# Designs tried in a protein design run: peptides against a protein of PDB entry 4XPM. Part 39

Target 1, 160 residues: chain A of PDB entry 4XPM
Amino acid sequence: VMLHSKNVKGFLENTLKPYDLHSVDFKTSSLQSSMIITATNGGILSYATSNNDVPKNSINEINSVNNLKMMSLLIKDKWSEDENDTEEQHSNSCYPVEIDSFKTKIYTYEMEDLHTCVAQIPNSDLLLLFIAEGSFPYGLLVIKIERAMRELTDLFGYKL
Target 2, 67 residues: chain B of PDB entry 4XPM
Amino acid sequence: DIKGTIAFDTHGNVIESTGVGSQRIEDIGDLSKVTLDAEGFAQVQGDSLLVHLYKRNDITLAVYTSA

## One batch from the design tools (peptide; made by RFdiffusion4, then SolubleMPNN)

Design b1_p12_2_s1 (from b1_p12_2, 7 letters changed)
Fold by OpenDDE base, seed 4:
Structure b1_p12_2_s1 (fold): chain B 160 residues (1-160), chain C 67 residues (1-67), chain A 12 residues (1-12)
Amino acid sequence: as target 1 above (160 residues)
Amino acid sequence: as target 2 above (67 residues)
Amino acid sequence: IREYLEKLAELY
């Protein structure tokens, strides 16, 4: 079984949905963006954004995409640095996780006023990246991306 | 009477907060150091609220009550 | 309260 590009896009769209704890009075905002990017260059393979009010091919849409590209590159660079830094891997910003015997790490990064988290899809050249507002708790963001990662088994081991 | 809640992970990062818990995120530092019983529970008396703690699977829940 | 906490924990 292989995830097609359309399936990945739909998957990322679903991750944008806010987290709602029905048993308690707690609900988050939607994710601002959700992306699958390359670990090598930070290139965006697929993405979804909650801001769909911008017309396609408009200057604003182009600028928005460019912003995502910039953020993707910055996050990839930070991730790459941390993957080569033992101390950073033991910081509170790094969550080692295991999914079906595959080990990976979830990193949280503050980007200006945004809360982000990124994780390498196990044994792959791909990263999953969530971007949320500053009001989105990091602990919940980590849980969200871990659970999302478990649904991307078709991408485990994907090499460019 | 529950006044609020906080859930946080082993890194001290918030998972969720409600009510008065949303204004007491700074309590996580102290709450994370509380010794829990064999079942994972503890109680801590605050300024005007009682904090009920429960930890399971690396997630700690704090519930603030009036008594 | 303990039961309440345990139920809440199941949400995560």
Scores: peptide ipSAE 0.509, ipTM 0.939, DockQ to the pose 0.912
Fold by OpenDDE base, seed 5:
Structure b1_p12_2_s1 (fold): chain B 160 residues (1-160), chain C 67 residues (1-67), chain A 12 residues (1-12)
Amino acid sequence: as target 1 above (160 residues)
Amino acid sequence: as target 2 above (67 residues)
Amino acid sequence: IREYLEKLAELY
């Protein structure tokens, strides 16, 4: 079954859930945001954010959304730069991965006090983007986004 | 007698940490250089704690014990 | 300890 916009939204909402290892004393915070954005313009196609008790249609909500848009654009720009930079692709912030014979790269970016992770959905014009608090370990963030991408096979090869 | 743990990837980035491991993230640099045996295990004496290492599938686990 | 490490590794 193909992913529709509504299904994608729900999927992204699920990715917000914290990672909880019940066998050990380790639990993360929820992701602040999870997004699918365009690799071309950094436009947000779908997104989910953690509830921060902001009333809908309020100025605070608008500011929050605007901030999200800004972050997505900035991350897209940096991603684009790195994709055109061989040295950056070999940096410690780049994880080449293969999913079902499709190759992609996962990048980690520090955005002020936030930890972010972005990856191109294989052979597509889309990026999956996770934004987490600084306490969220990068190594785990990478694992999380890789596993999430494995569930987005319907978007593999998607072109705008 | 486990005092803490660290899990980290081949890039040296933390996957998880617990206990004293959460305060010993800086150890990853040295731990990543430790030669493991054929089964992927090693032990390293670090200051007052013994570190037990195990690497599998590009993930390294470090468990801190008193001895 | 080895057994514990191996079991813990299965979580990832």
Scores: peptide ipSAE 0.517, ipTM 0.940, DockQ to the pose 0.912
Fold by OpenDDE base, seed 3:
Structure b1_p12_2_s1 (fold): chain B 160 residues (1-160), chain C 67 residues (1-67), chain A 12 residues (1-12)
Amino acid sequence: as target 1 above (160 residues)
Amino acid sequence: as target 2 above (67 residues)
Amino acid sequence: IREYLEKLAELY
């Protein structure tokens, strides 16, 4: 089954849902944003956001999109630097993972008061990016993005 | 009588926390160094609380009880 | 309490 643009959007929207342990008193907030961006330029190919209260075509919407573009670019740049830095790859902010024999890395980055994590979709020119509030635990964020990538096998090896 | 929980990964990052565990995130450093038995369990006497540890698949769960 | 720990661990 091929992932279509609308399917990708829906997938990203689904990742926004909070983590809720029904049997224990633990529930996270929703992710602020979830994006697929290009590893080359940080361009946003698809995104979802929890803030749906912004009127369409409003100044606030434009500002929100611009903010996402800025964050995408910044995170892409940092990711690129880390991918060329052996020391950073061995820090606690880097999680090497293997999915179906494909290797990739998950990086956690604190962006102002937000918790973010990013990972290259294996062998592709694409990055998956989660942005959450500071209250969202990094350990859980890493698990969340790893599990999400396991559902994006259609994008493995995707080249621009 | 569970007072709280903490789950954390091999990097020491929190996965979840509840109850008193949410106020004892700093315990992760020490808890990560505890030697577990063959089944992945351990108990550590803390302040006024007993910490029950269980590690499975690189995730460590700590449960705080009064006894 | 071991059984309880194992049960909780399955939630992750």
Scores: peptide ipSAE 0.450, ipTM 0.937, DockQ to the pose 0.885
Fold by OpenDDE base, seed 2:
Structure b1_p12_2_s1 (fold): chain B 160 residues (1-160), chain C 67 residues (1-67), chain A 12 residues (1-12)
Amino acid sequence: as target 1 above (160 residues)
Amino acid sequence: as target 2 above (67 residues)
Amino acid sequence: IREYLEKLAELY
């Protein structure tokens, strides 16, 4: 059973929520963006953003969407390069992970002042992409995306 | 008395930090090299603070105390 | 402290 687009959107919106560790008085900001993009061309299939203060069809919305498109393309390109680079796959920015019986990699990329991470949904043509502020720790970002990936089993093996 | 905490992964990337730990991220490099006991614990004397270390499931937790 | 560390570690 494949996830409906509406369900995917809701899922991505949920990933935006900040991490709150009240026991030690630690709380992050919300993710700026969460996206599912194609591994082939970086096209956005679904996305969520924490910036909900922009009126629809406004110039600010257009700019924000265009920015997401640009970032998704850039990150996809970097991901593609790293997937063909053994050294990059063994760098500090690559986390091999296994979910059930499927293997994938989580990459962390600094995009200007933003912290990002991306992972191929196992055996699929899709990438999950998180974009956060620079204050969001990379280690936590990796944990967050790994846990999110475990909830996307319906997309495992998805081919365009 | 706990003054702060740092949690970090095997890549040396921060998971969380609080208190004085937030100002001691640079300690991760040295803390990651500390030999832990069989139960995953260690103590390291820092500059005016004692660091208590515990590693489990590839995550290292550092707690800073005055003693 | 050890017990505290163990409890905190369970949060991750």
Scores: peptide ipSAE 0.492, ipTM 0.939, DockQ to the pose 0.919

Design b1_p12_2_s2 (from b1_p12_2, 8 letters changed)
Fold by OpenDDE base, seed 5:
Structure b1_p12_2_s2 (fold): chain B 160 residues (1-160), chain C 67 residues (1-67), chain A 12 residues (1-12)
Amino acid sequence: as target 1 above (160 residues)
Amino acid sequence: as target 2 above (67 residues)
Amino acid sequence: LRQYLEELAKLY
C-alpha cells in the first residue's frame, strides 16, 4: 500500500517518540521535529513537531513554523553542497548506508545547539530530516533515521 | 559492579551513555584504537576504572567497572 | 561479563 500524505504525517509523528532503552538507564528526549523535504528546494512536504503548548494560529506558532522552514532550507543547502563534495562525503559526518540494495547517505549536522540528521530517501527527490536537542547523541540519531527510512520504501524512487 | 557504559559507532559518535560513561565521552578516541580479540572483546585499565570492550556489527560497547 | 556485554549489545 502506498503512503498517502496523511499516512506520512502519522509516520513522522511516530518518529518523534523518544528512544527508551528499558534495560538500562537511558532515555532520550523526543525529537523536536521530523520532516520530509524536497531535495531540490528544501520545501517541506510533511512534518511533525513536538508539542510546545503553542496555541494554533498564534504568532508563536507561525514563528515556529517559519523557523522550521528556514532550518529545512539551510540543511538542504548544506546537504546539496556535501553531495557535490567528495571530501565531505568521506568525512566523519557522512554515513554511507544500504537499504534493500539501495544506497544512500546519512549526514549529521550541528545547527546551533541542535543535533540534526538528514538522508536522501533512496533514489528519490526527497530528504528525511530529524531535528533533536543537543543531548541526543549523533550515533543514535543515525541509527534512528536509518531504521525510519527502512519503513519508507514506498517513497523510494519518488521523483517530483 | 558496573559504574557506567558508552556505546559508540565506527565514526566515534555516541549511541548511548550511562553513569560514569556519560562523563567519559572523551575516552572514545582511545577506546576505538584498542585491539580486540577474535571474539570482539578487550579490557583496558584506565585511571581508577576498568573498561570492558565488546564490538559487534560496527558498534562498540564499553562498560566501566571498578575492577 | 562477556555474556552480559553480548546481550546488552543486542539492544542497539
Scores: peptide ipSAE 0.303, ipTM 0.934, DockQ to the pose 0.895
Fold by OpenDDE base, seed 3:
Structure b1_p12_2_s2 (fold): chain B 160 residues (1-160), chain C 67 residues (1-67), chain A 12 residues (1-12)
Amino acid sequence: as target 1 above (160 residues)
Amino acid sequence: as target 2 above (67 residues)
Amino acid sequence: LRQYLEELAKLY
């Protein structure tokens, strides 16, 4: 099954949902944003955000999109640097993972008061990026993005 | 009688926390060094609380009880 | 309690 643009958007929207154990008194906030961006330039190919109260075509919407663009670019730049830094790849902020024999890395980055994590979709020119509030635990964020990538096998090896 | 929980990964990052566990995130450093038995269990007597540890698939769960 | 711990661990 091929992932269409609308399917990708829906997928990203689904990742925004909070984690709720139900049986225990633990529930996270929703992710602030979820994005697929280019590894080359940090361009946003698809995104979802929890803040849907912004009127369409409003100044606030424009500012929100611009903010996402800025964050995407910044995270892409840091990711690129880390991918060329052996020391950073061995830090506690880097999680090597293997999905269906494909290897990739998950990086956690604190951006101002936000918790973020990013990972290259295996063998592709694409990055998956989660942005959450500071209350969202990094360990859970890593698990969340790993599980999400396992559902994006259609994008493995995607080249621009 | 569970007073709280902490789950954390091999990097020492929190996965979840509840109850008193949410106030004892700093315990992860020490808990990560505890030797587990063959089944992945351990108990650590803390201050007024007993910590029950279980590790499975690189995730460690700590449960705090009064006894 | 061990059994309970194992059950809780399955939630993650």
Scores: peptide ipSAE 0.280, ipTM 0.933, DockQ to the pose 0.837
Fold by OpenDDE base, seed 4:
Structure b1_p12_2_s2 (fold): chain B 160 residues (1-160), chain C 67 residues (1-67), chain A 12 residues (1-12)
Amino acid sequence: as target 1 above (160 residues)
Amino acid sequence: as target 2 above (67 residues)
Amino acid sequence: LRQYLEELAKLY
């Protein structure tokens, strides 16, 4: 079974939804962006954004995409550095996780005023990246991306 | 009477906060050091609030009450 | 109260 590009896009769109704890008075904002990028170059394979008010092919839309590309590259670079740094892997910004016997790591990064987290899809050349507002708690962001990763088993082992 | 809550992970990062808990994120440092009983519970007296702690599966929940 | 805490914890 393989995820088609359209299915991946729809999946990422769903991850944008805010987290709402109905039993308590707590609800987050929507994720700003959700992306699958390459671990090698930070290239965007698929993405979703909560800001869909910008017309397609407009200058603003192009700038928005360019911004995502820049953020993707920056996050990939930081991730690559941390993957080669044992100290960073033991920091509070790194969460080792295991999904169906596959090991991976979730990293949290502050990008300006944004909260981000990134994780390598197990045994793959792909990274899942969430970008949220600064009001989005990191602990919850980690839980969110871990749960999302569990739904991407079709991408486990994906090599470019 | 619950005045607020904080949930946080083993890294000290917030999962959620409500009520007075949202203004007491700095308490996580001290709360994370509290010794829990065999069932994962503890109580800590604060300034004017009582904090009820419960930890399960690496998530700690703190509930602030008036008594 | 303990039961309440346990139930709340299940939300995460």
Scores: peptide ipSAE 0.294, ipTM 0.934, DockQ to the pose 0.889
Fold by OpenDDE base, seed 2:
Structure b1_p12_2_s2 (fold): chain B 160 residues (1-160), chain C 67 residues (1-67), chain A 12 residues (1-12)
Amino acid sequence: as target 1 above (160 residues)
Amino acid sequence: as target 2 above (67 residues)
Amino acid sequence: LRQYLEELAKLY
């Protein structure tokens, strides 16, 4: 059963929620953005943003969408390069993970003052991408995207 | 009495930090090199604080106390 | 304290 686009959007919106560890008084900010993009050209298939204060069709909304498009393209390009670079795959910014019987990699990238991480949905032409503020710890970001990936089994093996 | 915490992964990346731990992120480099006992515990004397370490499932938790 | 550490570690 394939996820409907509406369901994917709702899923991504849910990933925006901050992490709150009540027992130790630790809470993150919300993710700025969560996206599913194509690994081929960085095209955005679905996205969610925490900035909901921008009117639709406004200049600010257009700028935000354009920014996401640019970010997705840049990260896709970096990901593509790293997937062809053995050294980068063994760097501190690469986390090999296994979900069920599928293997994938999580990459962390600093984009200006933002913390980002991206992972190929196993055996698919799709990437899951999180964008967070610089205050969001990379270690937690990796855990977050790994756990999110486990909920996207319907997209495993998806080909364009 | 806990003064702060740091949790970090095997790559030395922070998972969470609280209290004085938030100001001691640079300690991760040294803490990651500490030899743990068979149960995954260790203690390290800091400048003015004692650091209690526990590693489980590739995550290390450091808790800073006065004693 | 060890028990406390173990319990906290379960939250991650």
Scores: peptide ipSAE 0.282, ipTM 0.933, DockQ to the pose 0.904

Design b1_p12_2_s3 (from b1_p12_2, 7 letters changed)
Fold by OpenDDE base, seed 4:
Structure b1_p12_2_s3 (fold): chain B 160 residues (1-160), chain C 67 residues (1-67), chain A 12 residues (1-12)
Amino acid sequence: as target 1 above (160 residues)
Amino acid sequence: as target 2 above (67 residues)
Amino acid sequence: IKEFLKELAKLY
């Protein structure tokens, strides 16, 4: 399955869907946000957010977008720090993974009451970022972002 | 009868929890240390509940039953 | 129980 850049927005929207195990009484909430950001500056290249009935271009909508920008920058900064800190890379919040012979790391970060997960798209200048409610378990969030990353092979090695 | 479940990864982070398992997340620390048999199974008696363990592909499942 | 565990494991 190939994912072209023009389909990234739709891809991110699809990642928002809740996880339902069906066989057991377990279902998550939808992700609050899903983003692809630059590893260099934390700039948002593409994003999706759960609908909250906020009118477009309203003050509340603008504030929500600004909040995403703030969070992306903060997470990028922490990610950058951790990438230069061997101790942080050995914590339980860091998951080294290999996807199709490409190596990357998945980090989990608690941002206030939110659960976040970020991973560098292999060999690229891009990060994939999930933001979820505090009820979303980190272990599942890691699985979710890893599986999502496997669908972004077209972005592997992407340089700005 | 199944009273709840927990699934957790090798980092001890929760993947899912249901029923009484949702109230016993702290059990993960001890459950992660349990020696499993050749097929990946084990049973652990805890309080009034029996915990059935199964690990496959770095994911451990715990099912709580009354007996 | 074992079968249930095995089936549940397939979800991940």
Scores: peptide ipSAE 0.634, ipTM 0.946, DockQ to the pose 0.860
Fold by OpenDDE base, seed 1:
Structure b1_p12_2_s3 (fold): chain B 160 residues (1-160), chain C 67 residues (1-67), chain A 12 residues (1-12)
Amino acid sequence: as target 1 above (160 residues)
Amino acid sequence: as target 2 above (67 residues)
Amino acid sequence: IKEFLKELAKLY
Protein backbone atom coordinates (compact mmCIF):
# COMPACT_ATOMS: atom_id res chain seq x y z
CA VAL B 1 0.00 0.00 0.00
CA MET B 2 1.33 3.38 -1.03
CA LEU B 3 1.00 6.61 0.86
CA HIS B 4 -1.40 8.84 -1.01
CA SER B 5 -1.36 12.61 -0.90
CA LYS B 6 -4.22 12.80 1.57
CA ASN B 7 -2.52 10.29 3.81
CA VAL B 8 0.70 12.27 3.71
CA LYS B 9 -1.14 15.43 4.69
CA GLY B 10 -2.69 13.69 7.65
CA PHE B 11 0.65 12.27 8.64
CA LEU B 12 2.26 15.71 8.59
CA GLU B 13 -0.58 17.11 10.65
CA ASN B 14 0.06 14.49 13.28
CA THR B 15 3.72 15.47 13.47
CA LEU B 16 2.63 18.94 14.58
CA LYS B 17 1.49 17.62 17.94
CA PRO B 18 3.55 18.76 20.90
CA TYR B 19 5.78 16.42 22.80
CA ASP B 20 4.42 15.88 26.29
CA LEU B 21 6.52 14.15 28.90
CA HIS B 22 4.13 13.38 31.74
CA SER B 23 6.67 11.91 34.13
CA VAL B 24 8.38 15.28 34.29
CA ASP B 25 6.84 18.68 33.86
CA PHE B 26 7.92 19.09 30.25
CA LYS B 27 5.78 19.88 27.24
CA THR B 28 6.75 21.52 23.99
CA SER B 29 4.78 23.77 21.74
CA SER B 30 3.31 22.39 18.56
CA LEU B 31 5.47 22.50 15.49
CA GLN B 32 4.75 25.56 13.43
CA SER B 33 5.05 23.64 10.20
CA SER B 34 5.79 20.21 8.81
CA MET B 35 6.34 19.60 5.13
CA ILE B 36 7.70 17.34 2.44
CA ILE B 37 9.65 19.20 -0.21
CA THR B 38 11.69 18.27 -3.25
CA ALA B 39 15.42 18.05 -2.76
CA THR B 40 15.97 19.43 -6.25
CA ASN B 41 14.03 22.68 -6.15
CA GLY B 42 12.60 22.96 -2.67
CA GLY B 43 9.09 22.71 -4.00
CA ILE B 44 6.44 21.84 -1.45
CA LEU B 45 4.66 18.57 -2.15
CA SER B 46 2.70 18.52 1.09
CA TYR B 47 2.57 20.58 4.25
CA ALA B 48 0.79 21.13 7.54
CA THR B 49 0.76 24.16 9.80
CA SER B 50 -0.42 24.67 13.36
CA ASN B 51 -1.90 28.07 12.59
CA ASN B 52 -5.49 27.29 11.74
CA ASP B 53 -6.85 30.72 12.55
CA VAL B 54 -6.33 32.01 9.04
CA PRO B 55 -9.38 31.89 6.78
CA LYS B 56 -9.07 29.71 3.72
CA ASN B 57 -8.15 31.44 0.48
CA SER B 58 -7.54 34.68 2.33
CA ILE B 59 -4.67 37.01 1.65
CA ASN B 60 -3.23 36.02 5.01
CA GLU B 61 -3.27 32.36 4.02
CA ILE B 62 -1.56 33.15 0.75
CA ASN B 63 1.11 35.09 2.59
CA SER B 64 1.56 32.22 5.02
CA VAL B 65 1.98 29.74 2.20
CA ASN B 66 4.40 32.08 0.48
CA ASN B 67 6.41 32.25 3.67
CA LEU B 68 6.57 28.47 3.77
CA LYS B 69 7.72 28.43 0.17
CA MET B 70 10.46 30.87 1.00
CA MET B 71 11.61 28.91 4.02
CA SER B 72 11.55 25.62 2.13
CA LEU B 73 13.69 27.09 -0.62
CA LEU B 74 16.18 28.56 1.82
CA ILE B 75 16.48 25.35 3.79
CA LYS B 76 16.81 23.29 0.62
CA ASP B 77 19.65 25.54 -0.44
CA LYS B 78 21.38 25.14 2.91
CA TRP B 79 20.89 21.39 2.74
CA SER B 80 22.26 21.22 -0.78
CA GLU B 81 25.33 23.15 0.23
CA ASP B 82 25.93 20.96 3.25
CA GLU B 83 25.52 17.77 1.23
CA ASN B 84 28.46 18.99 -0.85
CA ASP B 85 30.54 20.13 2.13
CA THR B 86 32.49 17.56 4.12
CA GLU B 87 33.06 19.94 7.00
CA GLU B 88 29.37 20.70 7.38
CA GLN B 89 28.52 17.02 7.31
CA HIS B 90 30.80 16.57 10.31
CA SER B 91 29.55 19.61 12.16
CA ASN B 92 27.49 19.56 15.32
CA SER B 93 24.42 20.35 13.22
CA CYS B 94 24.52 17.10 11.27
CA TYR B 95 23.20 13.80 12.59
CA PRO B 96 23.96 10.76 10.47
CA VAL B 97 21.28 8.15 11.03
CA GLU B 98 20.34 4.75 9.71
CA ILE B 99 16.77 3.61 9.24
CA ASP B 100 16.10 0.05 8.12
CA SER B 101 19.58 -0.19 6.62
CA PHE B 102 19.11 3.11 4.78
CA LYS B 103 21.47 5.94 5.62
CA THR B 104 20.42 9.57 5.78
CA LYS B 105 21.36 12.77 7.57
CA ILE B 106 19.40 15.11 9.79
CA TYR B 107 20.47 18.74 9.72
CA THR B 108 19.45 21.42 12.20
CA TYR B 109 19.22 25.01 11.03
CA GLU B 110 18.40 28.16 12.90
CA MET B 111 16.13 30.35 10.82
CA GLU B 112 15.86 33.72 12.49
CA ASP B 113 14.16 32.90 15.80
CA LEU B 114 12.92 29.50 14.62
CA HIS B 115 14.40 26.07 15.09
CA THR B 116 14.30 23.86 12.01
CA CYS B 117 15.49 20.43 11.03
CA VAL B 118 15.54 18.71 7.67
CA ALA B 119 16.32 15.21 6.49
CA GLN B 120 16.41 13.48 3.15
CA ILE B 121 13.94 10.65 3.02
CA PRO B 122 16.24 7.69 2.42
CA ASN B 123 17.29 7.16 -1.19
CA SER B 124 14.66 9.64 -2.39
CA ASP B 125 14.38 13.04 -4.00
CA LEU B 126 12.34 14.25 -1.03
CA LEU B 127 13.14 16.11 2.17
CA LEU B 128 11.15 16.11 5.39
CA LEU B 129 11.22 19.50 7.10
CA PHE B 130 10.11 20.54 10.59
CA ILE B 131 9.82 24.15 11.70
CA ALA B 132 9.41 24.92 15.39
CA GLU B 133 9.65 27.83 17.77
CA GLY B 134 12.99 28.73 19.26
CA SER B 135 11.97 27.15 22.55
CA PHE B 136 11.84 23.71 20.93
CA PRO B 137 15.09 21.93 21.82
CA TYR B 138 17.19 20.81 18.88
CA GLY B 139 17.95 17.45 20.41
CA LEU B 140 14.27 16.66 20.70
CA LEU B 141 13.57 18.01 17.23
CA VAL B 142 16.11 15.56 15.82
CA ILE B 143 14.52 12.65 17.66
CA LYS B 144 11.10 13.73 16.45
CA ILE B 145 12.06 13.88 12.80
CA GLU B 146 13.94 10.59 12.96
CA ARG B 147 10.93 8.82 14.39
CA ALA B 148 8.68 10.45 11.82
CA MET B 149 10.99 9.32 9.04
CA ARG B 150 10.62 5.73 10.19
CA GLU B 151 6.93 5.97 9.36
CA LEU B 152 7.55 7.10 5.78
CA THR B 153 8.94 3.86 4.39
CA ASP B 154 6.54 4.10 1.45
CA LEU B 155 8.48 7.14 0.28
CA PHE B 156 11.89 5.52 0.56
CA GLY B 157 13.48 5.48 -2.86
CA TYR B 158 10.93 7.88 -4.30
CA LYS B 159 12.33 9.58 -7.39
CA LEU B 160 10.84 12.55 -9.18
CA ASP C 1 13.60 15.70 46.11
CA ILE C 2 13.99 16.39 42.41
CA LYS C 3 14.70 20.00 41.58
CA GLY C 4 15.04 19.62 37.83
CA THR C 5 16.18 17.55 34.89
CA ILE C 6 18.20 17.80 31.70
CA ALA C 7 18.35 15.31 28.86
CA PHE C 8 20.91 15.81 26.11
CA ASP C 9 22.37 13.94 23.15
CA THR C 10 25.91 13.18 22.07
CA HIS C 11 26.09 16.51 20.25
CA GLY C 12 25.43 18.33 23.49
CA ASN C 13 22.04 19.46 22.27
CA VAL C 14 19.19 19.61 24.75
CA ILE C 15 16.40 17.09 24.42
CA GLU C 16 14.45 18.35 27.42
CA SER C 17 14.96 20.42 30.55
CA THR C 18 12.82 21.11 33.60
CA GLY C 19 13.11 23.03 36.83
CA VAL C 20 16.59 24.10 37.79
CA GLY C 21 17.88 22.11 34.84
CA SER C 22 16.47 24.71 32.50
CA GLN C 23 18.75 27.24 34.15
CA ARG C 24 21.81 25.03 34.04
CA ILE C 25 22.10 24.13 30.37
CA GLU C 26 25.73 25.21 30.56
CA ASP C 27 26.37 22.17 32.76
CA ILE C 28 26.07 19.91 29.71
CA GLY C 29 29.65 20.56 28.73
CA ASP C 30 31.00 19.21 31.99
CA LEU C 31 28.38 16.51 32.40
CA SER C 32 29.20 15.06 29.00
CA LYS C 33 32.76 14.43 30.17
CA VAL C 34 31.83 12.52 33.31
CA THR C 35 32.93 8.90 33.38
CA LEU C 36 29.99 6.58 33.89
CA ASP C 37 30.04 3.22 35.64
CA ALA C 38 29.33 -0.10 33.95
CA GLU C 39 25.59 0.41 34.31
CA GLY C 40 25.72 3.91 32.86
CA PHE C 41 25.34 5.85 36.10
CA ALA C 42 27.28 8.59 37.82
CA GLN C 43 26.86 11.28 40.43
CA VAL C 44 28.33 14.74 40.36
CA GLN C 45 28.32 17.04 43.34
CA GLY C 46 27.57 20.61 42.38
CA ASP C 47 27.66 23.79 44.37
CA SER C 48 24.35 23.17 46.08
CA LEU C 49 22.79 20.36 44.07
CA LEU C 50 23.61 16.75 43.42
CA VAL C 51 23.43 15.64 39.79
CA HIS C 52 22.44 12.06 39.06
CA LEU C 53 23.48 10.92 35.60
CA TYR C 54 22.30 8.03 33.48
CA LYS C 55 23.24 7.40 29.87
CA ARG C 56 21.50 4.95 27.57
CA ASN C 57 21.61 4.75 23.78
CA ASP C 58 23.50 8.01 23.30
CA ILE C 59 21.09 9.98 25.49
CA THR C 60 22.24 11.31 28.85
CA LEU C 61 19.72 12.10 31.55
CA ALA C 62 20.64 14.38 34.43
CA VAL C 63 18.45 14.71 37.50
CA TYR C 64 19.17 17.45 40.02
CA THR C 65 18.40 16.85 43.68
CA SER C 66 18.92 18.92 46.81
CA ALA C 67 21.14 16.37 48.50
CA ILE A 1 16.84 7.20 42.09
CA LYS A 2 18.49 4.76 39.69
CA GLU A 3 15.22 3.05 38.94
CA PHE A 4 13.63 6.40 38.32
CA LEU A 5 16.39 7.32 35.90
CA LYS A 6 16.00 4.05 34.05
CA GLU A 7 12.27 4.47 33.69
CA LEU A 8 12.60 8.08 32.66
CA ALA A 9 15.23 7.24 30.06
CA LYS A 10 12.81 4.86 28.36
CA LEU A 11 10.71 7.84 27.39
CA TYR A 12 13.35 9.14 25.00
Scores: peptide ipSAE 0.633, ipTM 0.946, DockQ to the pose 0.875
Fold by OpenDDE base, seed 2:
Structure b1_p12_2_s3 (fold): chain B 160 residues (1-160), chain C 67 residues (1-67), chain A 12 residues (1-12)
Amino acid sequence: as target 1 above (160 residues)
Amino acid sequence: as target 2 above (67 residues)
Amino acid sequence: IKEFLKELAKLY
């Protein structure tokens, strides 16, 4: 079964869930946002947010969507720069990973007080982007996005 | 006897922290340099606490105890 | 304590 818009939206919503370790007293907040964007221009193809208290078509909703668009574009631009920078690819903010023989990289970016990470869906024109509060550890954020990408095999190789 | 925990990756980034571990994130730099035994374990005396280390699959766990 | 560490490691 191929992933369509409805399935992708539901998938992203599921990624928002907090990480809870039951063996120790550790639980994160929900992700603030989860998005699939184009690597070409940072356009949002699908997104989910934890803050759903804003009425639809309200000014606050428009502002929140615009904020996501801005962050998406900024992160895409930085990602593009880093993909052409050998030093950045070897920094502590870059995690090379391999999923089912496909190679990709996970980048962590500090965006004001937010913790973000982004990764190219293997061999595709798409990026997966997580945005979390500053209390969300980067190491865990990386693990979370890697595991999420393993569930997006239908998008591997997707070209615009 | 456990006072806290820290888990961190090979980049020194935190995965999780609890208890006193949450207040000792700065220990990661030194803990990452500790030589582990053949089974992946080590112990380090830090301040008044004993740190028990275990590394598996590029993740290091640190458990803080009083003894 | 070693067994505890091993069990925790399985969470990741």
Scores: peptide ipSAE 0.640, ipTM 0.946, DockQ to the pose 0.892
Fold by OpenDDE base, seed 3:
Structure b1_p12_2_s3 (fold): chain B 160 residues (1-160), chain C 67 residues (1-67), chain A 12 residues (1-12)
Amino acid sequence: as target 1 above (160 residues)
Amino acid sequence: as target 2 above (67 residues)
Amino acid sequence: IKEFLKELAKLY
């Protein structure tokens, strides 16, 4: 049973919400962007962004989408390189994880002043990608994307 | 009285920080090397603060107190 | 403070 596009979009939008512990004085910013992209070409299948102040069909919206396309492609390329590099897979920026007997890896990448995190949806041609501000700690970003991945079991094994 | 906290993972990456902990991220390197007891606890005397450590499921929590 | 640490750790 495949997730509908609207459901995926809503899911990604929910991942944008800041992390708030409530009981302690700790709260993050919202994620800048959350995306599902193809592992083959870095094409965006679905995305959500916290920047909702841009008018529809405006030049600014086009620029923002183009920026996301560029970032997704760059991260896809870096991910592809790392997947073919044993040393990078054992670096501090790689987190091997197992979800319901499915294995995948979570990578953290610094993109200019942004903190990003990407993971292949297990056995699929898809990547889940989070983009956050530099103030968003990597350790929490990894936890966040792992927990999000656990909610995408319907996409496990998805092939284009 | 708790003066701050740091939570970090096995890679030494920060999960969260509060209070004085936010200014002591560099402590993670040393704190990660501390031997914990059978229950996952340890205490480390810092400069003027006592650090209480607890590790559970690959997450280490450090709580800073004045005593 | 051990119990407090345990409870606090559950937040993550």
Scores: peptide ipSAE 0.619, ipTM 0.945, DockQ to the pose 0.872

